Peptides against a protein of PDB entry 5NXQ. Designs and how they scored, part 28

Target 1, 114 residues: chain A of PDB entry 5NXQ
Amino acid sequence: EIQIPVSMAAEEEYLRSKVLSELLTDTLENDGEMYGNENEVLAALNGAYDKALLRLFASACSDQNVEKALSLAHELKQDRALTAAVKISERAELPSLVKKINNIREARYEQQLK

## One batch from the design tools (peptide)

Design b1_p24_1_s3 (made by RFdiffusion4, then SolubleMPNN; from b1_p24_1, 10 letters changed)
Fold by OpenDDE base, seed 1:
Structure b1_p24_1_s3 (fold): chain B 114 residues (1-114), chain A 24 residues (1-24)
Amino acid sequence: as target 1 above (114 residues)
Amino acid sequence: SAAEQARREAFLAEAEEIIDETFA
């Protein structure tokens, strides 16, 4: 078996999770309930999606590629994942990235307040 | 360099811990 680098493995998992999550979401929007546990399935898929994305995010941080890291952070879906991204950015000693991600989180929070 | 690679690996390991804690 060929050993796959962490970043490549994360990318593959990200793409797989993203496609499946989008397909299921579209089905729910157009056809309604499927099995009665759709929200749980979507939550699990979103978790896997964000988890894979955070690994890519960490890789970008390790390369000191703030622009790439920020782009990836925008793709994160869950607030807890954004919090994780902030923590990772702090460990990477990238304060500018910390501020930008916090801005994303704040914007999403305000959007929920209506 | 070897030192830079070691630092990178250490950081990625720490990031993995944060990720694991987040989704535990």
Scores: peptide ipSAE 0.693, ipTM 0.950, DockQ to the pose 0.782
Fold by OpenDDE base, seed 4:
Structure b1_p24_1_s3 (fold): chain B 114 residues (1-114), chain A 24 residues (1-24)
Amino acid sequence: as target 1 above (114 residues)
Amino acid sequence: SAAEQARREAFLAEAEEIIDETFA
C-alpha cells in the first residue's frame, strides 16, 4: 500500500472535488440530466471539497501562514466547515485568524437575511 | 528542530480529528 503525505493527498483531493463540484453545479444551473440523484451527489462533493480544503487550511496554520489560511477559509462553502476552521485556528493559537473567520461567518449570515 | 516538527505533527493529527468529527 502506497501512503501519500497528508499535504499532497489534500491537494489532489481538493482539485478532484473542486472540478467535480463545479461541473455538477454548472449542469444543474443549465438544466442538465443528472440521472436522478443530483442533490445527494452535490452534497457529497461539497463535503469532500471542504474536507480537503480544511486539511490545506491546517497545513497553512502549522506553517504560521495566516494569510494563506484566511484565503483558504474564504473558499469554504459550508458553515460547518468554517466552524471547523475556527476550532483548528484555536488549536493553532492564532486568535487573529479566529476573529477573521468568525467575521466571514457573520457576513454570510447577514447576506442571507437580505 | 525535531521538537518543532513533533509539535506540528501533533497539531495536524488534532486537526484531522476535528475534520473527521465535522463530517462524520
Scores: peptide ipSAE 0.693, ipTM 0.950, DockQ to the pose 0.775
Fold by OpenDDE base, seed 5:
Structure b1_p24_1_s3 (fold): chain B 114 residues (1-114), chain A 24 residues (1-24)
Amino acid sequence: as target 1 above (114 residues)
Amino acid sequence: SAAEQARREAFLAEAEEIIDETFA
């Protein structure tokens, strides 16, 4: 049986979910048709996207590649995913990364207030 | 090293748990 490395699988899922999420988002924003489950589908896709991305994030943390980890964190869409990234960073004993991710969260909060 | 690899694997496992809990 051909097995795909975890990191490669995560990358594949990330890319796939990213594309699908973007396409669906664009469709909803531009077409505007409602079929009753678009929001649920979007939520699921965004979840899958962030989930896959967090696996890549964890991998970067394991390599102590803070810059890559931070770049990945910026790509996270959901706040809960950022929270997860903070937790993962704490486990990785990367306090600098923890602070930077918290800054991302704070920045997004401020943006939401505007 | 084997020890380093073990630590990495343990960390990744913990990360996976965090991820699973996040999206449960």
Scores: peptide ipSAE 0.692, ipTM 0.951, DockQ to the pose 0.784
Fold by OpenDDE base, seed 3:
Structure b1_p24_1_s3 (fold): chain B 114 residues (1-114), chain A 24 residues (1-24)
Amino acid sequence: as target 1 above (114 residues)
Amino acid sequence: SAAEQARREAFLAEAEEIIDETFA
């Protein structure tokens, strides 16, 4: 079995999940159906997407690359993933990043209220 | 350095635990 470096594997999984999530979203928006399991498939894909993205996020934090980490955080879809990003940032001792990610969360909450 | 690498690996392991807990 071929072993791929962790960073490359994470990137590959992220890209795969991103593409599939986007394709599924597009299909649902245009066609409106996927054999009655649309929500389950979306949840699974979004989960995989955010999970892979968080691994990249953690890598960026380990490099003390706050700008890259923040950019990745903006790509996260689920609130639970943002919460995870905050936790990871705290462990990385990056308080400025914590604040910025919390701002992202707050902004999304406000948008939901509109 | 070896120490820096060890710290990085420990951090990444902790991050992985957070991720796993999030999506369990």
Scores: peptide ipSAE 0.696, ipTM 0.950, DockQ to the pose 0.782

Design b1_p24_1_s4 (made by RFdiffusion4, then SolubleMPNN; from b1_p24_1, 9 letters changed)
Fold by OpenDDE base, seed 2:
Structure b1_p24_1_s4 (fold): chain B 114 residues (1-114), chain A 24 residues (1-24)
Amino acid sequence: as target 1 above (114 residues)
Amino acid sequence: SAEEEEKKKKFLEESEKIIDETFA
């Protein structure tokens, strides 16, 4: 049996988690009818989503593809995931990317205050 | 080169560790 490359597997997980996360959020926002554990399910899906993205992010960093890495960082939902992206960027010795991701974090903080 | 590929491999492994720790 042919093993799926890590990058392809990550993309598959990303797409799957993205679709499920969007479905759950749409249901909560539009219908408000979910199972009693909807928050836990959503959290789990968001986690899986960001994990998949971070793996793609790391791959982009390894390729020194800053633009792709930054685009992926913008898709991250959780602050902890952005923090992870910063750490990964630091290890990749991409200080410009570190700065840009921190700017994303700061912008989101400001949005939460409003 | 082989050296560059090894460095990338190590980087990805370290990144995976960061990811795992983040979502532990």
Scores: peptide ipSAE 0.697, ipTM 0.949, DockQ to the pose 0.782
Fold by OpenDDE base, seed 1:
Parts: C-alpha cells; structure tokens; sequence
Structure b1_p24_1_s4 (fold): chain B 114 residues (1-114), chain A 24 residues (1-24)
C-alpha cells in the first residue's frame, strides 16, 4: 500500500480545516447564528486546524528549520497548541525556538488583559 | 544517514504523541 507523506497529509488537513473554520466564521458574522451546535463545530475545527499545524511544526523542527517552525507557531490559535509547540521544540533541542514561542504566548496573555 | 533518518522518525512519532495528548 502506498502511503501519503506525512507532510503532505498535514498540509492537506491544515488547509481544509482553515478553510472550513473561516467559512463558518464568516457565516456567523454575516448571517447570524446558525441552528444547531455551531460552537461545538467551531471548537472542533479550531482543534483540527491547530493539530494539523503542529504536525507541520514538528516536521519543520525535524528539519532544523527554525524560521519555518516559528512562522507556523504564529499561526496557532489555541494556547494549548502553543504549549505543545514548546514541548516539541524542547525535544528538538531548539532552545531559541522555545524562548520565541513562549514570547508569543506571553504576548497573547498580555493582549487578553487589555 | 540511516541513523539520522531513524532519529527523525522517532522524533516525529514522539511529537505525534504530544499532539494527541494535547487534543485528547
């Protein structure tokens, strides 16, 4: 059986999740509330989105591509995803990346307080 | 090298575990 490369699979999932999340958000903003479990759908989509990004992030780390990894980290939406990115960076022995991701997280905390 | 590729494979596997635990 032929398997799809991990990076390709992750990219596909990322793009799909991103598009769906944006479409749903736009619908809610423009057409009002949807009937059903819209909040749960959004949560699931955001989760899938970050999950896919983290796989790409791990791939970048494995390639020692700190710049790409950092760029991907900036795209993460949830704090728990940033925490995961830190853990992955630590395992990749990229302390500079760890610091930069923590800075992202701290910046978001500060923004939430405003 | 084969060793390097194996290390990368292991790293990705461990990363996947972190991801799964994060979203469990």
Amino acid sequence: as target 1 above (114 residues)
Amino acid sequence: SAEEEEKKKKFLEESEKIIDETFA
Scores: peptide ipSAE 0.693, ipTM 0.949, DockQ to the pose 0.778
Fold by OpenDDE base, seed 3:
Structure b1_p24_1_s4 (fold): chain B 114 residues (1-114), chain A 24 residues (1-24)
Amino acid sequence: as target 1 above (114 residues)
Amino acid sequence: SAEEEEKKKKFLEESEKIIDETFA
């Protein structure tokens, strides 16, 4: 049986979750309120989205592709996902990437203060 | 090499554990 590379599987899941997340966001912004558990649905979709990204991120780290890894980190939505990315980067022994991801986190914190 | 591939495999497995723990 042909095994699909982890990166390819992650890319498929990423695209799926990204589309769903964007569609839901657009619906909320353009059509108003969604009845029911909109916040729960958004949280679930964001979780799936970030999980998929983190798998791609890990793959990039394994390839020592810092630029790709950093690009993916910028796409992460949740702070907990950025924290996970830092942990993965540390295990990959990529200190420069660790610093850059921490800078992303700090920048987001500063933005919240504005 | 086989050794390098094994290291990558282990790294990805460990990363998956981090991801699972993050979203548990």
Scores: peptide ipSAE 0.694, ipTM 0.949, DockQ to the pose 0.766
Fold by OpenDDE base, seed 5:
Structure b1_p24_1_s4 (fold): chain B 114 residues (1-114), chain A 24 residues (1-24)
Amino acid sequence: as target 1 above (114 residues)
Amino acid sequence: SAEEEEKKKKFLEESEKIIDETFA
């Protein structure tokens, strides 16, 4: 069995999760008739999406590619994922990235308060 | 260098732990 590099595996999982999440969302918006566990399914998909994205984020951080890392952080959906990104950035010793991600979090907090 | 690669490996492992803890 061919071992897929971690970065490639993460990319594949990210794309898969993203597409699946989008398809499910579109289906729910168009048909609206889904079982009561639709929110749970969406949450699970979002979790997988963010998890895969964070692996890509970590890879970008390891390469000291702050621009790529930041772009990936903007794609994160859940607050807990942003928190994880901050932790990863701290370990990567990228304080500027930490600040920028915290700004993303703060902006989302303000939007939720409205 | 080998040292840099090892550091990156360790970093990725630690990051994976953070990720796993986040979604546990």
Scores: peptide ipSAE 0.694, ipTM 0.949, DockQ to the pose 0.775

Design b1_p24_2 (made by RFdiffusion4)
Fold by OpenDDE base, seed 3:
Structure b1_p24_2 (fold): chain B 114 residues (1-114), chain A 24 residues (1-24)
Amino acid sequence: as target 1 above (114 residues)
Amino acid sequence: EEEEEEEREEFLEEAEEIIEETFS
């Protein structure tokens, strides 16, 4: 069996989950129909989306590509995913990236308070 | 070069563990 590189697999999953999430969101916005499981589906899609991004993020960190890593971090949706990105950055020994990601988290917290 | 690749692989494995723990 052919092993697909982690980054390539992550990119494919990212694109797939992103498209599906957008389609579901558009459907809810346009039709307003609820079938009872939309929130569960959205949560699952968001999880898959962030997981894929984090794998890309880890790859960028391994390449010492801080700018790419930071750009990917901005695309993360869930706070728990940002926390994971911080942990990964710490393992990569990239303190500047840690600080920048924490700034993203703080900014989002501030928005929630307003 | 081989050692560098091994270090990269170990890092990615650690990252995957963090990811799996996050979404468990």
Scores: peptide ipSAE 0.671, ipTM 0.940, DockQ to the pose 0.806
Fold by OpenDDE base, seed 4:
Order: C-alpha cells, then structure tokens, then sequence
Structure b1_p24_2 (fold): chain B 114 residues (1-114), chain A 24 residues (1-24)
C-alpha cells in the first residue's frame, strides 16, 4: 500500500472541499435550485473543509510556523474548529497562538451579537 | 534529528485525535 504524506493529503482534501463548497454556494446564489438536502450537503462540506484546514494547521504548528498557523485559523468557518485549533496550539506549546485564536473567536461572537 | 521527527509524528497523531473527536 502506498501512503500519501499527511500534509499532501490534507492539502488535497482542503482544495477539494473548498472547490465543492464554492460550487454549491454559487449554485444556490445564482440558480436558486437545489434539492432539500442542500443544508446537509453544506454541513458536510463545511466539516470536511475545516477538518482539512486543521490538519494543515497542525502541520504548521509542528513547523513552529505561527504566522502560517494563524492565517489558517482565520480561514476556519466553525467555532468548534477554532476550539480544536486552540487545543492543538496548547499541545504545541504555542501560548501566543492560543491567545490570537481566542481573539478570533471573541471577534466572531461580537459580530454575531451586533 | 530522529528524535525530533518522532516527537513531530506523535504531535501530529495527537492533533488528529483532537480533530476526529471534534467532528465525531
């Protein structure tokens, strides 16, 4: 069995999920016609998207590339994914990154309240 | 260097567990 490097697999999955998410969004916005399972599809795509990003995020953390990790965290869509990023950052012993990701979460909370 | 690589692999495995738990 041929094993694909983790980082390469993560990048591939991210790109795939990103493209599918964009296509689905464009279809809903421009065509306005999708079957009743569109919300389920979106949820699945968002999950796959964030999962792939988190794997890239973990890779960046392992490289001690805080700036890249932070950039990736900004691309995360779900709050649960940001929480996961915090946990990963803690295990990577990157407290500055933890603080910055928590700031992202707080900013999103404030935007939702307004 | 080999030890550092092993630590990196262990970290990535732990990260994967966090990811799997998050989306379980």
Amino acid sequence: as target 1 above (114 residues)
Amino acid sequence: EEEEEEEREEFLEEAEEIIEETFS
Scores: peptide ipSAE 0.673, ipTM 0.941, DockQ to the pose 0.800
Fold by OpenDDE base, seed 2:
Structure b1_p24_2 (fold): chain B 114 residues (1-114), chain A 24 residues (1-24)
Amino acid sequence: as target 1 above (114 residues)
Amino acid sequence: EEEEEEEREEFLEEAEEIIEETFS
């Protein structure tokens, strides 16, 4: 019946997802394909990872901790997650954060073009 | 103070909706 605070639960899930995602990524980079569904597994792990991060991000926004929120946004992997972060920032009425996150998105787009 | 906490909770609920929509 032990209740875990939402923020703590989110942090735990973030760390777990991060470790698993990194482990799988390293395995693929070093050893190649595993079972043929590696991309699906990685996508699922990345999804869980970003989802957990966004909850932490929202918490930081609620605390008006823009610097913490921004640092978390930099850790997001998927563009859709950055888009979500922008939406959350807008709801939090943090326009400076919105701009900074959009800059992150633009920078990643430029990197993809190269 | 109670109003601030309520506003925070409402914000977090809205954020959760955004998150769920993103990964649905």
Scores: peptide ipSAE 0.671, ipTM 0.941, DockQ to the pose 0.802
Fold by OpenDDE base, seed 5:
Structure b1_p24_2 (fold): chain B 114 residues (1-114), chain A 24 residues (1-24)
Amino acid sequence: as target 1 above (114 residues)
Amino acid sequence: EEEEEEEREEFLEEAEEIIEETFS
């Protein structure tokens, strides 16, 4: 059986999840043709999206590519995913990245207050 | 180099555990 490298597998899943998430969002916002479990489907897609991103994030951290890791963190949608990114950064011993990701979280909290 | 690769693999495994716990 063909074994795909972790980074390639993560990127494939990211692209798939991103496309599906966008299609679902467009349907809900523009057409309103989805009924019933649309919120559950969206949550599942967002979860898959963030999971794939976090795997790419971990790969970037392992490469000591802080800039790439940070850019990926900005693409994360859920707060729990940002928390995971902080934990991964701590394990990678990248304190500067930890601080920057926490800044992203704080900025999102401030936006919620407005 | 081999030791660095082993550390990388161990890190990625730990990261995967964090990810799985996050979305469990």
Scores: peptide ipSAE 0.673, ipTM 0.941, DockQ to the pose 0.800

Design b1_p24_2_s1 (made by RFdiffusion4, then SolubleMPNN; from b1_p24_2, 7 letters changed)
Fold by OpenDDE base, seed 4:
Structure b1_p24_2_s1 (fold): chain B 114 residues (1-114), chain A 24 residues (1-24)
Amino acid sequence: as target 1 above (114 residues)
Amino acid sequence: SEEEEKKREEFLKESEEIIEEAFA
């Protein structure tokens, strides 16, 4: 059994999830091969994608790299993921990052209201 | 240092729990 560093594992999972998401999108647009379960697959992929990003986010927080953490937060797709990022930021004692992530959430809410 | 690495590991573990809870 080979142990992989957390950061490397997170990056690998992120890349995998990103590639699969793109592949699924292309398949649905071009071939329609997954019409029977596309919603379930998309949900699963988006979840995996955000989870992977959050692990990278946590790593960035542990390094006190607020700018990297913020950049990663912008890539999160789901609101529940942003909420998790806020919690992680709080545990990391990075209040400035907490505020910035909350601003991201608020901005998305405003966009949805339009 | 060993102490810093331990703290980092604990933080990452707690973060993983937060992530799992968010997507349960």
Scores: peptide ipSAE 0.689, ipTM 0.947, DockQ to the pose 0.781
Fold by OpenDDE base, seed 3:
Structure b1_p24_2_s1 (fold): chain B 114 residues (1-114), chain A 24 residues (1-24)
Amino acid sequence: as target 1 above (114 residues)
Amino acid sequence: SEEEEKKREEFLKESEEIIEEAFA
């Protein structure tokens, strides 16, 4: 069995999930509702997207690449994903990254209040 | 080194568990 690097596998899944999520979103915006379960499909795709990103995020953390990790965190869509990123950062003993990700979460909360 | 790689693998494994829990 060929061992595929974690980062490569995650990147492939990320790209796939990103494309599918964007295509579905565009279709809903321009062509209207496709199915009765379009919201569930979107949720599933977004989940897969964030999961893939988080795996890349973990890889970046393992490399002590805070800048890359932070950039990836900004691409996360769901709050639960950001929470996971915080936990991963804590395990990586990167307190500065923890703070920065929490700032992202707070900023999104403030945006919801507007 | 082998030890460093082992630590990295353990970290990634733990991270995967965190991810799975977040999306359970």
Scores: peptide ipSAE 0.689, ipTM 0.947, DockQ to the pose 0.779
Fold by OpenDDE base, seed 1:
Structure b1_p24_2_s1 (fold): chain B 114 residues (1-114), chain A 24 residues (1-24)
Amino acid sequence: as target 1 above (114 residues)
Amino acid sequence: SEEEEKKREEFLKESEEIIEEAFA
């Protein structure tokens, strides 16, 4: 049995999660509030999305493709995902990437305070 | 090389653990 490489699986999950997240967002914007576990559904979708991105991020780090890794980090939605990206970058011994991701986090914090 | 591939696999494994911990 041929198993799908981790990177390919991550790409598939990313695309799926991205589409579902966008669909849900559009629905909420256009059709109003969703009853029930709306927040839980959104959290689950966003979680899957960020997890998929982080796997791609790790792959990019392993290839020492800093520019690709940084681009992926910008697409992360949750702060906990950015924190994970920092940890992964540290393990990859990419200090410049660590600094840039921390800058992303700080920028988002400032936006939330406004 | 084979050694480089092993290191890559170990890194990816460690990264997966970091990801799982972040979303636990």
Scores: peptide ipSAE 0.692, ipTM 0.947, DockQ to the pose 0.805
Fold by OpenDDE base, seed 2:
Structure b1_p24_2_s1 (fold): chain B 114 residues (1-114), chain A 24 residues (1-24)
Amino acid sequence: as target 1 above (114 residues)
Amino acid sequence: SEEEEKKREEFLKESEEIIEEAFA
């Protein structure tokens, strides 16, 4: 059995979940067909997507690569994922990153209020 | 170093717990 490094596994999962979520989204947008479970599937895929990203995010934090971490944070879709990213950043003792991610969250909140 | 790698591993472990909690 071949053991895949955590980072590589995370990247693979990220790519897979990203493709699937985009495919489903595009299908719904283009065809408009709903079969009762698409929203649930999309939510599940989004969860997997963000989880995979967060693992990459944690790796970037461990490398003290703030720019890479921030870039990954921008790719997160769910607020709960951003919250997790903040917590991870705090544990990584990267206060500047914490501030930047909180700014992302605030910006999204403002967008929702429009 | 070995010590640094251990710290990194512990950090990643804690991060995984944070992730799991966020999506529980």
Scores: peptide ipSAE 0.693, ipTM 0.947, DockQ to the pose 0.807

Design b1_p24_2_s2 (made by RFdiffusion4, then SolubleMPNN; from b1_p24_2 with E6R E7K E9K A15S E20D S24A)
Fold by OpenDDE base, seed 2:
Structure b1_p24_2_s2 (fold): chain B 114 residues (1-114), chain A 24 residues (1-24)
Amino acid sequence: as target 1 above (114 residues)
Amino acid sequence: EEEEERKRKEFLEESEEIIDETFA
């Protein structure tokens, strides 16, 4: 039986979740409707998307690749995912990354206030 | 090297726990 490496599996899931999330989002934006549960589906897809990204993020942290980790953090959509990224960064003993991710969070908070 | 690999594995496992808790 063929075993898929964790990193490849995470990347594949990320791409799949990203595509599906974008398709649903585009449909809602262009057509304004789908099924009655479209918002729930979108939320679930966003969750899967961020979850997959966080696994890639953790991998990057384990490689001490701060720049890659930061790039991945910018792709995260949900605040809870950014919080998770901070926790992971702390465990990885990457304080500079922690600060940078917190800056991302603060910037998004500011945008929400507008 | 083996020690570092072990630490990396443990880190990834701990990270998975954080992820699972986040999206529980």
Scores: peptide ipSAE 0.688, ipTM 0.949, DockQ to the pose 0.802
Fold by OpenDDE base, seed 4:
Structure b1_p24_2_s2 (fold): chain B 114 residues (1-114), chain A 24 residues (1-24)
Amino acid sequence: as target 1 above (114 residues)
Amino acid sequence: EEEEERKRKEFLEESEEIIDETFA
């Protein structure tokens, strides 16, 4: 069996999920009928999107590329994904990255309260 | 070098577990 490098697989999945998410959004905004399951489909796509990003994030952490990792973290949509990024950063022994990701989470919490 | 590659592999595997748990 041919094994594809994790980073390449993650990038492919990220791009695919991103495109599908955008297409779904466009369809819903432009008189599209999704048979009443558009929210379920969107949730699934968002999950796949964040999963792919987290794999890229882990790869960046393994390279000790904090700036790239942080950039990827900003692209995460779900809070649970940010939490996962914190856990991954902790295992990577990157405390500065942990702090920065937590700042992202706090900022989003504040935005939701306003 | 081989030791670092092993550690990187283990880290990526551990990260995958975190990801799987997050979206289970």
Scores: peptide ipSAE 0.686, ipTM 0.949, DockQ to the pose 0.797
Fold by OpenDDE base, seed 5:
Structure b1_p24_2_s2 (fold): chain B 114 residues (1-114), chain A 24 residues (1-24)
Amino acid sequence: as target 1 above (114 residues)
Amino acid sequence: EEEEERKRKEFLEESEEIIDETFA
């Protein structure tokens, strides 16, 4: 029996979700072959994607690898995921990371206002 | 070192709870 470490499992799920998300996005944008449940499917994929990223993020925080954690945070798609990243960073006692992630959130809010 | 490992484990468990709560 092969056991996969948590970090590797997260990486695998991240990659899988990323690929599927990209494929669906391409289909919607280029082929228009998706009907009815496109948004639900994308939401589910994005959720899985961010969930996997957050596990990697937590791992990075655990390693006190702030730069890696921040890089991962930039890859998060959903605001709720960024919020989770902030919470995790707070638990990790990484205030600088908290600030930087909040800056990411604020920047995205500003983009939405444009 | 063992204490640090315990702390890391607990942190990861707490993080998982945050993640699960986020996507529940």
Scores: peptide ipSAE 0.686, ipTM 0.949, DockQ to the pose 0.854
Fold by OpenDDE base, seed 1:
Structure b1_p24_2_s2 (fold): chain B 114 residues (1-114), chain A 24 residues (1-24)
Amino acid sequence: as target 1 above (114 residues)
Amino acid sequence: EEEEERKRKEFLEESEEIIDETFA
């Protein structure tokens, strides 16, 4: 047995979670209300999505690929995930990335206030 | 090279811990 690279595994999970999350969202928007535990399912899917994405983010940071890391950060949905990205960036000693991610967070805060 | 690989591995492990804490 061989273990697949962490990045590859993360990407697979990311894609799966993204597709499922979007499918659920589209269903709610286009087919009306869903019943049951749709909110919990959505939360779980979003969590899995961001979790997988953060692993890719960490991989990009390890490669010191700031542009790729930033691109991935923009795809994060939850604020807690952005916070995690900041922490990871700090550990990677990438201050420019830290600043840019914080800008993303601030922008989202302002958008929520509108 | 081995040292760099070790550092990258450690970084990824630390990152995983941050991720796990975030979604705990």
Scores: peptide ipSAE 0.689, ipTM 0.949, DockQ to the pose 0.803

